Peptides against a protein of PDB entry 2V3S. Designs and how they scored, part 21

Target 1, 95 residues: chain A of PDB entry 2V3S
Amino acid sequence: PISLVLRLRNSKKELNDIRFEFTPGRDTAEGVSQELISAGLVDGRDLVIVAANLQKIVEEPQSNRSVTFKLASGVEGSDIPDDGKLIGFAQLSIS

## One batch from the design tools (peptide; made by RFdiffusion4, then SolubleMPNN)

Design b1_p12_6_s2 (from b1_p12_6 with T2V A6E A9E)
Fold by OpenDDE base, seed 4:
Structure b1_p12_6_s2 (fold): chain B 95 residues (1-95), chain A 12 residues (1-12)
Amino acid sequence: as target 1 above (95 residues)
Amino acid sequence: AVFDPESVEKFF
């Protein structure tokens, strides 16, 4: 399995790392993303972008060690998006 | 996948 870390801010704007494993052939990017949403760890509006970037990192984990991406949920928020501070952005990385 | 609360690490 591939050991991953999802770094993003929670509802209190606190930066968290969420660790999980992805097993190719058993897990799917969309399925895992849906589970993250159902667990309250990802905003439902971010399903597409999280799934797309999860797919990117798991298809070539040796080459894609980290991906940072813009969240749909952050665009219409009051905070100005900032990839350096992970405001309106999230990051997936290989553990 | 299972997302255990113990898997969450907070950064201040």
Scores: peptide ipSAE 0.070, ipTM 0.741, DockQ to the pose 0.390
Fold by OpenDDE base, seed 2:
Structure b1_p12_6_s2 (fold): chain B 95 residues (1-95), chain A 12 residues (1-12)
Amino acid sequence: as target 1 above (95 residues)
Amino acid sequence: AVFDPESVEKFF
């Protein structure tokens, strides 16, 4: 399996790392993204973007060691999006 | 996948 870390800010704006494994052929990017949402770890509005980037990293984990992407939920927040601070952005990386 | 409290870690 592929060991991954999703780095993003929680509701308290604290940066957190969420570790999980992805098993090709068993897991799907959308399925795992839905589970993250169900667990309250990802905003439901971010299903598409998280799934897209999760798919990107798992299809070529050797080449895509880290991907940073803009969250749909971030554009509606009070804070100005900032990829450097992961405000309105999240990051997936190979553990 | 299962996401339990131990899978979540605050980044300092």
Scores: peptide ipSAE 0.070, ipTM 0.743, DockQ to the pose 0.364
Fold by OpenDDE base, seed 1:
Structure b1_p12_6_s2 (fold): chain B 95 residues (1-95), chain A 12 residues (1-12)
Amino acid sequence: as target 1 above (95 residues)
Amino acid sequence: AVFDPESVEKFF
């Protein structure tokens, strides 16, 4: 399996790393993203963007070691989106 | 996949 880390801020604006494994042929990007949402770790509005970037990283994990992407939930947030601070952005990385 | 508290690490 592919060992991944999803880095994003929680509701208290604290930066968290969420570790999980992705098994090609068993897991799907959308399925795992839905599980993250069900666990309260990802905002439901971010299903599409998380799934898209998860798919990107797992299809070529050797070349896509890290991807940072804009969250839909961050656009209307109180803070200005900033990829360097991961405000309104999340990051997926190969562990 | 299982997402439990042990899988979450905070950074300050």
Scores: peptide ipSAE 0.069, ipTM 0.740, DockQ to the pose 0.379
Fold by OpenDDE base, seed 3:
Structure b1_p12_6_s2 (fold): chain B 95 residues (1-95), chain A 12 residues (1-12)
Amino acid sequence: as target 1 above (95 residues)
Amino acid sequence: AVFDPESVEKFF
């Protein structure tokens, strides 16, 4: 399996790392993204972007070691999006 | 995938 970390700010704007495994051929990017949402770890509005970037990293994990992407849930917020501070952005990486 | 409580780490 592929060991991954999702770095993401919670509702209190605190930075968190979420560790999980992805097994190609068994797991799907959309399925795992749905599980993250169901667990309350990802906003439901971010299904599409999380699934797309999860697919990107698992298709070539040795080349795509880290991906940072803009969250739909962060666009309408009061804070200005910033990829360096992961404000309105999240990061997936290979652990 | 299974997400257990120990899989979440908080930074302060």
Scores: peptide ipSAE 0.069, ipTM 0.738, DockQ to the pose 0.425

Design b1_p12_6_s3 (from b1_p12_6 with T2V A6E K10A)
Fold by OpenDDE base, seed 5:
Structure b1_p12_6_s3 (fold): chain B 95 residues (1-95), chain A 12 residues (1-12)
Amino acid sequence: as target 1 above (95 residues)
Amino acid sequence: AVFDPESVAAFF
């Protein structure tokens, strides 16, 4: 399996690292993303972008060691999006 | 990846 970390700010604006495994052939990017949402770890509005980037990283984990992407849930927030600070952005990386 | 042990949550 592929060991991944999703770095994402929580409701207190603190960065959290969510560790999980992805098994190619068993798991799907959309399925795992839906589970992350169901667990309250990802905003439902971010299904598409999380799934897309999860697919990107798992299809070529050697090339895509880290992907940072803009969250739909962060666009209307009070904080100005910043990919470097992961404000309105999240990051998937190979652990 | 840069890890912060105090902010790590496991998802299964």
Scores: peptide ipSAE 0.049, ipTM 0.695, DockQ to the pose 0.160; fails the geometry check
Fold by OpenDDE base, seed 1:
Structure b1_p12_6_s3 (fold): chain B 95 residues (1-95), chain A 12 residues (1-12)
Amino acid sequence: as target 1 above (95 residues)
Amino acid sequence: AVFDPESVAAFF
């Protein structure tokens, strides 16, 4: 399996590292993303972007060691999006 | 990866 970390700010704006494994052929990017949403760890509005980037990283984990992407849920928030601070952005990386 | 032990959550 591929060991991944999703770095994402929680509702209190605190950075969390969510560690999980992805098994190609068993797991799907959309399925895992849906589980993250169901667990309350990802905003439902971010299904598409999380799934897309999860797919990207698991397709070529050796080339895509880290991907940072803009969250749909962060676009209209009060804080200005900032990829460096992961405000309105999330990061997936290979553990 | 560098983890902040107070902000780590395991997803199963």
Scores: peptide ipSAE 0.048, ipTM 0.693, DockQ to the pose 0.161
Fold by OpenDDE base, seed 2:
Structure b1_p12_6_s3 (fold): chain B 95 residues (1-95), chain A 12 residues (1-12)
Amino acid sequence: as target 1 above (95 residues)
Amino acid sequence: AVFDPESVAAFF
């Protein structure tokens, strides 16, 4: 399995690292993303972007060691998006 | 990745 970390800010605006494994052939990017949403770890509005970037990193984990992407849920927020501070952005990386 | 023990959560 591929060991991954999803770094993003929680509802208290604190950075959290969500660690999980992805097994190719068993798991799907969309399925795992849906589970993250169901667990309350990802905003439902971010299904598409999380799934797309999860797919990107798991299809070529040796080349795509880290991907940072803009969250749809962050656009309408009061805070100005900032990829460096992961405000309105999340990061997936190989553990 | 650099892990902060206070901010680590496991997902299964």
Scores: peptide ipSAE 0.048, ipTM 0.692, DockQ to the pose 0.160
Fold by OpenDDE base, seed 3:
Parts: sequence; C-alpha cells; structure tokens
Structure b1_p12_6_s3 (fold): chain B 95 residues (1-95), chain A 12 residues (1-12)
Amino acid sequence: as target 1 above (95 residues)
Amino acid sequence: AVFDPESVAAFF
C-alpha cells in the first residue's frame, strides 16, 4: 500500500494533515476521493481535482512525491488563493 | 476525526 498525506486548511482556516493508505488494484482515485468527501474532509465541489491529483501521485509514487492543486471550493472565497500558503489549494504527498 | 492546527489525523 501507498501511504499518503493530504494537507489542507480546515473550516477555521488552520492547516491539517490527513493520513491514509491507497492500495493499487483495490482502491480507485475517485472512490477514495468520494470517501474523503463523505467523511467531511473534502468539499464535494473538489471531487474532480482531488481525484485527478490522487491518480497522478499513485500511478508514479516514486516520481510524483508531492502535488499541489487549486481547489474549486476556494476560488470564490474572500481569501486570495495562494499555493505557497495552501489558501484555496491542497497538497498530496507520499509520507 | 478531531482536527487541531497542524495536527495529523488518520483516515480510515
């Protein structure tokens, strides 16, 4: 299994890490993303972008050690998106 | 899961 960390800001705009495992051949990027949404950890509007980047990192985990991506849920917010500060962005990485 | 600033939470 691949050990992953999803770093993103919570509802209080505080950074948090969410650790989980991904088993190729059993899990799917979309399936895991849907579970993250169902658990209230990811906004439903971000299904597509989270799944796409999760797929990217698990297909080549040795090469794609970290990916940072813009959240659809953060575009219309009052804060200006910033990838360095993970404002309106999230990060997936291999733990 | 309970989240604190910069905390690590396990997702099951």
Scores: peptide ipSAE 0.047, ipTM 0.681, DockQ to the pose 0.170

Design b1_p12_6_s4 (from b1_p12_6, 5 letters changed)
Fold by OpenDDE base, seed 3:
Structure b1_p12_6_s4 (fold): chain B 95 residues (1-95), chain A 12 residues (1-12)
Amino acid sequence: as target 1 above (95 residues)
Amino acid sequence: MKLDPESVAAFF
């Protein structure tokens, strides 16, 4: 399996790393994203963008070691989105 | 997918 880390800010705006494994041929990007949402770790509005970027990283894990992407849940908040600070952005990386 | 109970780490 592929060992992954999803780095994003929690409801208190604190950075957290979420570690999980992805098994090609068994897991799907959308299915894993839905489980992350069901666990309360990802906002439901971010299903599409998380799934798209998870698919990108698992299809070529040796080439796509890290991807940073804008969250739909962060665009209308009081904080200005910033990819460097992961404000309104999340990051997936190979562990 | 596999998500362990100890999989979440916080940074302070």
Scores: peptide ipSAE 0.145, ipTM 0.815, DockQ to the pose 0.515
Fold by OpenDDE base, seed 4:
Structure b1_p12_6_s4 (fold): chain B 95 residues (1-95), chain A 12 residues (1-12)
Amino acid sequence: as target 1 above (95 residues)
Amino acid sequence: MKLDPESVAAFF
């Protein structure tokens, strides 16, 4: 399996690292993303972007060691999005 | 995938 870390801010704006594994052929990017949403770790509005970037990293984990992407949920907030601070952005990386 | 409370940690 591929060991991954999803770094993003929780509802209190605190940065968290979420560790999980992805097994090609058993897991799907959309399925794993749905589990993250079901667990309350990802906003439901971010299903598409999380799944897309998860797919990107797992299809070539040796080439894509880290991906940072803009969250749909971050656009509507009062805070100005900032990829450096992961405000309105999240990061997936290989553990 | 498998998730549990210990899989979530503050960055700092």
Scores: peptide ipSAE 0.140, ipTM 0.814, DockQ to the pose 0.452
Fold by OpenDDE base, seed 5:
Structure b1_p12_6_s4 (fold): chain B 95 residues (1-95), chain A 12 residues (1-12)
Amino acid sequence: as target 1 above (95 residues)
Amino acid sequence: MKLDPESVAAFF
């Protein structure tokens, strides 16, 4: 399995690392993303972007060690999006 | 995949 970390800010704007495994052939990017949403760890509006970037990292984990992407849920927020601070952005990385 | 309480870590 591929060990991954999803780094993003929680509702208190605190950075959290969510650790999970992805098993190719068993898991799907969309399925895992849906589980993250069901667990309240990802905003439902971010399904598409999380799944797309999860797919990207798991299909080439040696080349894509880290991906940072803009969250749909962050666009309408009061905070100015900032990829360096992960404000309105999240990051997936290989553990 | 499997999620449990210990899979989520907050840091400052």
Scores: peptide ipSAE 0.144, ipTM 0.810, DockQ to the pose 0.456
Fold by OpenDDE base, seed 1:
Structure b1_p12_6_s4 (fold): chain B 95 residues (1-95), chain A 12 residues (1-12)
Amino acid sequence: as target 1 above (95 residues)
Amino acid sequence: MKLDPESVAAFF
């Protein structure tokens, strides 16, 4: 399996690293993203963008060691999105 | 996917 880390801020704006494994041929990007949402770790509005970037990293894990992407849930927030601080952004990386 | 409470680490 592929060991991954999803880094993003929780509802208290604290940075969290969420570790999980992805098994090609068994797991799907959308399925894993839905589990993250069900666990309350990802906003439901971010299903599409998380799934898209998860798919990107697992299809070429040797080339895509890390991907940072804008969250749909962060666009309407009070804080200005900032990829460096992961405000309104999340990051997926190979562990 | 494998996910459990111990998989979440916080940074302060």
Scores: peptide ipSAE 0.126, ipTM 0.805, DockQ to the pose 0.487

Design b1_p12_7_s1 (from b1_p12_7 with P2A E9V P12A)
Fold by OpenDDE base, seed 5:
Structure b1_p12_7_s1 (fold): chain B 95 residues (1-95), chain A 12 residues (1-12)
Amino acid sequence: as target 1 above (95 residues)
Amino acid sequence: SAADRFTVVPVA
C-alpha cells in the first residue's frame, strides 16, 4: 500500500496531518475521499478536488511526491486563502 | 468504519 499524508487545517484552524494507506486496485480515489468526508476530516464540498489530487498522487507516487491544492470550502471562508500557510489549501504527500 | 483508516496527528 501507499502511505499518504493529508495536511490541512481543522475547524480550529490548527494544522494536522491525516495519515492513511491507499492500496491501488482495491481502493479508489473517490472512495477514500468519501471516507475522509464521512470521518469528518474533509468538508463535503471538497470531494471533487480531494479525489482528483488523490488520484494524481497515487497514479505516480514516485513523481508526484506532494501536491497542494485549493479547497472549495476555503474560498468563501473568513480567511484569505494562502497556499504557503495552507489556509484554504490542503496538501497530499507520500509518507 | 471510515475512521479506522485515518490517524490524525497535530503538526507542531
Scores: peptide ipSAE 0.734, ipTM 0.907, DockQ to the pose 0.954
Fold by OpenDDE base, seed 4:
Structure b1_p12_7_s1 (fold): chain B 95 residues (1-95), chain A 12 residues (1-12)
Amino acid sequence: as target 1 above (95 residues)
Amino acid sequence: SAADRFTVVPVA
């Protein structure tokens, strides 16, 4: 399995690492993204972007060690999106 | 459950 970390801010704007494994051939990017949402860890509005970037990183984990992407849920938030601070952005990386 | 897959760790 591929060991991954999803780094993003929770509803209190606190930065957290969400560690999980992804097994190619068993798991799908959309399926795991749906699990993240079901667990209350990702906003439902971010299904598409999380799934797309999860797919990207698991396709070539040796080459795509980290991807940072804009969250749909962060666009109209109170804070201006900032990829450096992961405000309105999340980061997926290989552990 | 879905939560079983994930471990949440605060970033210091």
Scores: peptide ipSAE 0.734, ipTM 0.906, DockQ to the pose 0.955
Fold by OpenDDE base, seed 2:
Structure b1_p12_7_s1 (fold): chain B 95 residues (1-95), chain A 12 residues (1-12)
Amino acid sequence: as target 1 above (95 residues)
Amino acid sequence: SAADRFTVVPVA
């Protein structure tokens, strides 16, 4: 399996690493993204962007060691997005 | 459950 970390801020704006494994051929990017949402770790509005970036990193984990992407929920929020502070952004990386 | 897959760790 591929060991991944999703770094993003929770509802209290606290930065957290979410560690998880992804098994190609068994898991799907959309499925795991839906699990993140079901666990309350990702906003439902971010399904598409999380799934897209999860797919990107798992298809070429040796090349795509880290991806940072804008959250739809961040754009719709009150805070101004900032990729440096991961405000309205999340980061997926290979452990 | 969905939560079983994930470990949440605060970042300093």
Scores: peptide ipSAE 0.734, ipTM 0.907, DockQ to the pose 0.952
Fold by OpenDDE base, seed 3:
Structure b1_p12_7_s1 (fold): chain B 95 residues (1-95), chain A 12 residues (1-12)
Amino acid sequence: as target 1 above (95 residues)
Amino acid sequence: SAADRFTVVPVA
């Protein structure tokens, strides 16, 4: 399995690492993204962007060691999005 | 369950 980390701010704006494994051929990017939402760890509005970037990293983990992406849920927030601070952004990386 | 897959760790 592929060991992954999703770095993301929670509702209190606190940065957390969400660690999980992904098994190609058994898991799907959309399926695991839906699990993240069901667990209350990702906003439902971010299904598409999380699934797209999870697919990107698991299809070529040797080349795509880290991906940072803008969240749909962060666009309408009062804070200015910032990829360096992961405000309105999240990051997936290979553990 | 869905929650069983994930471990949440605060970043200092």
Scores: peptide ipSAE 0.734, ipTM 0.906, DockQ to the pose 0.937

Design b1_p12_7_s2 (from b1_p12_7 with D4S E9V)
Fold by OpenDDE base, seed 1:
Structure b1_p12_7_s2 (fold): chain B 95 residues (1-95), chain A 12 residues (1-12)
Amino acid sequence: as target 1 above (95 residues)
Amino acid sequence: SPASRFTVVPVP
């Protein structure tokens, strides 16, 4: 399995790492993204962007060691998005 | 399950 970390801010604006494993052929990017949402760890509005970037990193884990992407929920928030501070952005990386 | 898959770790 591929060991991944999703770094993003929670509802209290606190930065957290969400660690999980992804097994190609058993798991799907959309399926795991839906699990993240069901667990209350990702906003439902971010399904598409999380799934797209999860797919990107797991299809080429050696070349895509880290991907940072803009959250749809961040665009609709009051804080100004900032990829450096991961405000309105999240980061997926290979452990 | 979704709860068992994920481990949440705070970043200082």
Scores: peptide ipSAE 0.730, ipTM 0.906, DockQ to the pose 0.893
Fold by OpenDDE base, seed 3:
Structure b1_p12_7_s2 (fold): chain B 95 residues (1-95), chain A 12 residues (1-12)
Amino acid sequence: as target 1 above (95 residues)
Amino acid sequence: SPASRFTVVPVP
């Protein structure tokens, strides 16, 4: 399996690493993204962007060691989005 | 289960 980390700010704006495994051929990017939402770890509005970037990293994990992407849930927030601070952004990486 | 797949670790 592929060991992954999703770095994301929670509702209190605190950074957390969400560690999980992904098994190609058994898991799907959309399926695992739905699990993240069901667990209350990702906003439902971010299904599409999380699934797209999860697919990107698992299809070529040797080349795509880290991906940072803008969240739909962060666009209308009071804070200005910032990829360096992961405000309105999340990061997926290979652990 | 969906909850068992994930481990949440705070980043200082």
Scores: peptide ipSAE 0.730, ipTM 0.905, DockQ to the pose 0.909
Fold by OpenDDE base, seed 4:
Structure b1_p12_7_s2 (fold): chain B 95 residues (1-95), chain A 12 residues (1-12)
Amino acid sequence: as target 1 above (95 residues)
Amino acid sequence: SPASRFTVVPVP
């Protein structure tokens, strides 16, 4: 399996690493993204963007070691989105 | 379960 880390701010704006494994052929990017949402770790509005970037990293993990992407849930938030601070952004990386 | 897949670790 592929060991991944999703770095994302929680509802308290605290940065956390969410560690998980992804097994190609068994798991799907959309399925695991749905699990993240069901676990309360990702906003439901971010299903599409999380799934897209998860797919990107797992299809070529040797080439795509890290991806940072804008969250739909962060666009209309109180804070101005900032990829450097991961405000309104999340980062997926290979562990 | 979804909860069993994920480990949450605070980043200092």
Scores: peptide ipSAE 0.730, ipTM 0.906, DockQ to the pose 0.934
Fold by OpenDDE base, seed 2:
Structure b1_p12_7_s2 (fold): chain B 95 residues (1-95), chain A 12 residues (1-12)
Amino acid sequence: as target 1 above (95 residues)
Amino acid sequence: SPASRFTVVPVP
């Protein structure tokens, strides 16, 4: 399995690392993204972007060691998005 | 369960 970390801010704007494993051939990017949403860890509006970036990182984990992406939920928020502070952005990386 | 897959760790 691939060990991954999703770094993003929770509802209290606190930065957290979400560690999880992804098994190619068993898991799907969309499926795991839906699990993240069901667990209350990702906003439902971010399904598409999380799934897309999860797919990208798991298809070539040796090359795509880290990906940072803009959240749809962040665009609609009151805070100005900032990739450096991960405000309205999340980061997926290989553990 | 979906929750069992994930470990949440605060970043200092």
Scores: peptide ipSAE 0.730, ipTM 0.906, DockQ to the pose 0.946

Design b1_p12_7_s3 (from b1_p12_7 with D4S E9V P12A)
Fold by OpenDDE base, seed 5:
Structure b1_p12_7_s3 (fold): chain B 95 residues (1-95), chain A 12 residues (1-12)
Amino acid sequence: as target 1 above (95 residues)
Amino acid sequence: SPASRFTVVPVA
């Protein structure tokens, strides 16, 4: 399995790493993204972008060691999005 | 299950 880390801010705006494994051929990017949402770790509005980037990283984990992407849930928030601070952004990386 | 798959770790 592929060991992944999803780094993003929680509801208190605190940065957290979400560690999980992804098994190609058994798991799907869409399915695991839905699990993240069901666990309350990702906003439902971010399903598409999380799934897309999860798919990207698991397709070629050796070349795509880290991907940072804009969250749909962060666009309309009070905080100005900032990829460096991961405000309105999340980061997926290979552990 | 989602709870079993994910481990949440605060970033210092």
Scores: peptide ipSAE 0.724, ipTM 0.907, DockQ to the pose 0.901
Fold by OpenDDE base, seed 1:
Order: C-alpha cells, then structure tokens, then sequence
Structure b1_p12_7_s3 (fold): chain B 95 residues (1-95), chain A 12 residues (1-12)
C-alpha cells in the first residue's frame, strides 16, 4: 500500500496531518475521498478537488511526492487563501 | 471503516 499524509486545517484552524494507506486496485480516489468526508475530516464541497489530487498522487507516487491544491471550501470561506500557510489549501504527500 | 483508515496527528 501507499502511505499518504493529507495536511489540512481543522474547524479550529489547527493544522493536522491525516495519515492513511491507499492500495491501488482495491481503493479508489473517489472512494477514499468520500471516506474522508464521512469521517468529518474533509468538507463535502471539496470532494472533487481532493479526489482529483489523490488520483494524481497515487497514479505516479514516485513522481508526484507532494501536491498542494486549493479547497473549494476555502474559496467560500472568510479567510484569505494562502498556499504557504495552507489556509484554504490542503497538501497531499507520500509518507 | 473510515474511522479505522485515518490517523489524525497535530502538526507542532
């Protein structure tokens, strides 16, 4: 399996690493993204962007060691998005 | 399950 980390701010604006494994051929990017939402770890508005970037990193994990992406929930929020501070952005990386 | 898949760790 591929060991991944999703770095994302929680509802208290605290930065957390969400560690999980992804097994190609058993898991799907869409399915795991839905699990993240069901667990309350990702905003439902971010399904598309999380799934797209999860797919990107797992299809070529040696080339795509880290991807940072803008959250739809961040655009719709009150805080100014900032990729360096991961405000309105999240980061997926290979552990 | 979703709860068992994910481990949440605060970033220092």
Amino acid sequence: as target 1 above (95 residues)
Amino acid sequence: SPASRFTVVPVA
Scores: peptide ipSAE 0.724, ipTM 0.907, DockQ to the pose 0.903
Fold by OpenDDE base, seed 3:
Structure b1_p12_7_s3 (fold): chain B 95 residues (1-95), chain A 12 residues (1-12)
Amino acid sequence: as target 1 above (95 residues)
Amino acid sequence: SPASRFTVVPVA
């Protein structure tokens, strides 16, 4: 399995690492993204972007060691989005 | 299960 980390700010704006494994051929990017939402760890509005980037990293983990992406849930927030601070952004990386 | 797959760790 592929060991992954999703770095994301929670509702209190606190940065957390969400560690999980992904098994190609058994898991799907959309399926695991839906699990993240069901667990209350990702906003439902971010299904599409999380699934797209999870697919990107697992299809070529040797080349795509880290991907940072803008969240749909962060666009309408009062804070200015910032990829360096992961405000309105999240990051997936290979553990 | 969805809950068992994930481990949440605060970043210091």
Scores: peptide ipSAE 0.724, ipTM 0.907, DockQ to the pose 0.906
Fold by OpenDDE base, seed 2:
Structure b1_p12_7_s3 (fold): chain B 95 residues (1-95), chain A 12 residues (1-12)
Amino acid sequence: as target 1 above (95 residues)
Amino acid sequence: SPASRFTVVPVA
């Protein structure tokens, strides 16, 4: 399996690493993204962007070691998005 | 379960 970390801020704006494994051929990017949402770790509005970037990193984990992407939920929020501070952004990386 | 897949770790 591929060991991944999703770094993003929770509802209290606290930065957390979410560690998880992804098994190609068994898991799907959309399925795991839905699990993240069901666990309350990702906003439902971010399904598409999380799934897209999860797919990107798992298809070429040796090349795509880290991807940072804008959250739809961040754009709709009151805070100004900032990729450096991961405000309205999340980061997926290979452990 | 979905929750069992994930380990949440605070970042300093």
Scores: peptide ipSAE 0.725, ipTM 0.907, DockQ to the pose 0.941

Design b1_p12_7_s4 (from b1_p12_7 with P2A T7E E9V)
Fold by OpenDDE base, seed 2:
Structure b1_p12_7_s4 (fold): chain B 95 residues (1-95), chain A 12 residues (1-12)
Amino acid sequence: as target 1 above (95 residues)
Amino acid sequence: SAADRFEVVPVP
């Protein structure tokens, strides 16, 4: 399996690493993204962008070691999005 | 459950 880390701020604006494994051929990017949402770790509005970037990183994990992307939920938030501070952004990386 | 897959670790 591929060991991944999703770095994302929680509802208290605290940065957390979410560690998980992805098994190609068994897991799907959309399926795991839905699990993240079901676990309360990702906003439901971010399903599409999380799934897209998860797919990107797992399809070529040797080339795509890290991807940072803008959250749909962040655009509607009170804080100004900032990729450097991961405000309104999340980061997926290979562990 | 879905939560079983994920380990949440605070980042300092």
Scores: peptide ipSAE 0.737, ipTM 0.907, DockQ to the pose 0.958
Fold by OpenDDE base, seed 5:
Structure b1_p12_7_s4 (fold): chain B 95 residues (1-95), chain A 12 residues (1-12)
Amino acid sequence: as target 1 above (95 residues)
Amino acid sequence: SAADRFEVVPVP
């Protein structure tokens, strides 16, 4: 399995790492993204972008060691998006 | 459950 970390801020704006495994051929990017949402770890509005980037990283883990992407949930938030601080952004990386 | 897959770790 591929060991992944999703780094993003929670509802209290605290940065957290979400560690999980992805098994190609058994898991799908869409499915795991839905699990993240069901677990309350990702906003439902971010399904598409999380799934897309999860797919990207699991397709070529050695090439795509880290991907940072803009969250739909952060666009109209009170805070100005900042990829460096992961405000309105999340980061997926290989452990 | 969905939560079983994930470990949440605070980043200092």
Scores: peptide ipSAE 0.737, ipTM 0.907, DockQ to the pose 0.955
Fold by OpenDDE base, seed 4:
Structure b1_p12_7_s4 (fold): chain B 95 residues (1-95), chain A 12 residues (1-12)
Amino acid sequence: as target 1 above (95 residues)
Amino acid sequence: SAADRFEVVPVP
């Protein structure tokens, strides 16, 4: 399996690493993204963007070691989006 | 459950 980390701020604006494994051929990017949402770790509005970037990193983990992407849930938030601070952004990386 | 897959670790 591929060991991944999703770095993301929670509802309290605290930065956390979410560690998980992804098994190609058994797991799907959309399926795992739905699990993240069901676990309360990702906003439902971010399904599409999380799944897209998860797919990107797992299809070639040797080349795509890290991806940072804008969250749909962060666009209309009170805080100004900032990729450096991961405000309105999340980061997926290979563990 | 879905939560069993994930380990949440605070970032300092």
Scores: peptide ipSAE 0.737, ipTM 0.907, DockQ to the pose 0.962
Fold by OpenDDE base, seed 3:
Structure b1_p12_7_s4 (fold): chain B 95 residues (1-95), chain A 12 residues (1-12)
Amino acid sequence: as target 1 above (95 residues)
Amino acid sequence: SAADRFEVVPVP
């Protein structure tokens, strides 16, 4: 399995690492993204972007060690999006 | 369950 970390801010704007494993051929990017939403860890509006970037990183984990992407849920907020501070952005990386 | 897959760790 591939060991992954999803780093993003919670509803209190606190930064957290979400650690999980992904098994190619058994898991799908769409399925695991839906599990993240069901667990209350990702906003439902971010299904598409999370699934797309999860697919990217698991396709070639040796080449794609880290990906940072803009969240749909962060666009309408009062805070200005910032990829360096992960405000309105999330980061997936290989553990 | 779905939550069993994930471990949440605060970043200082």
Scores: peptide ipSAE 0.737, ipTM 0.906, DockQ to the pose 0.941

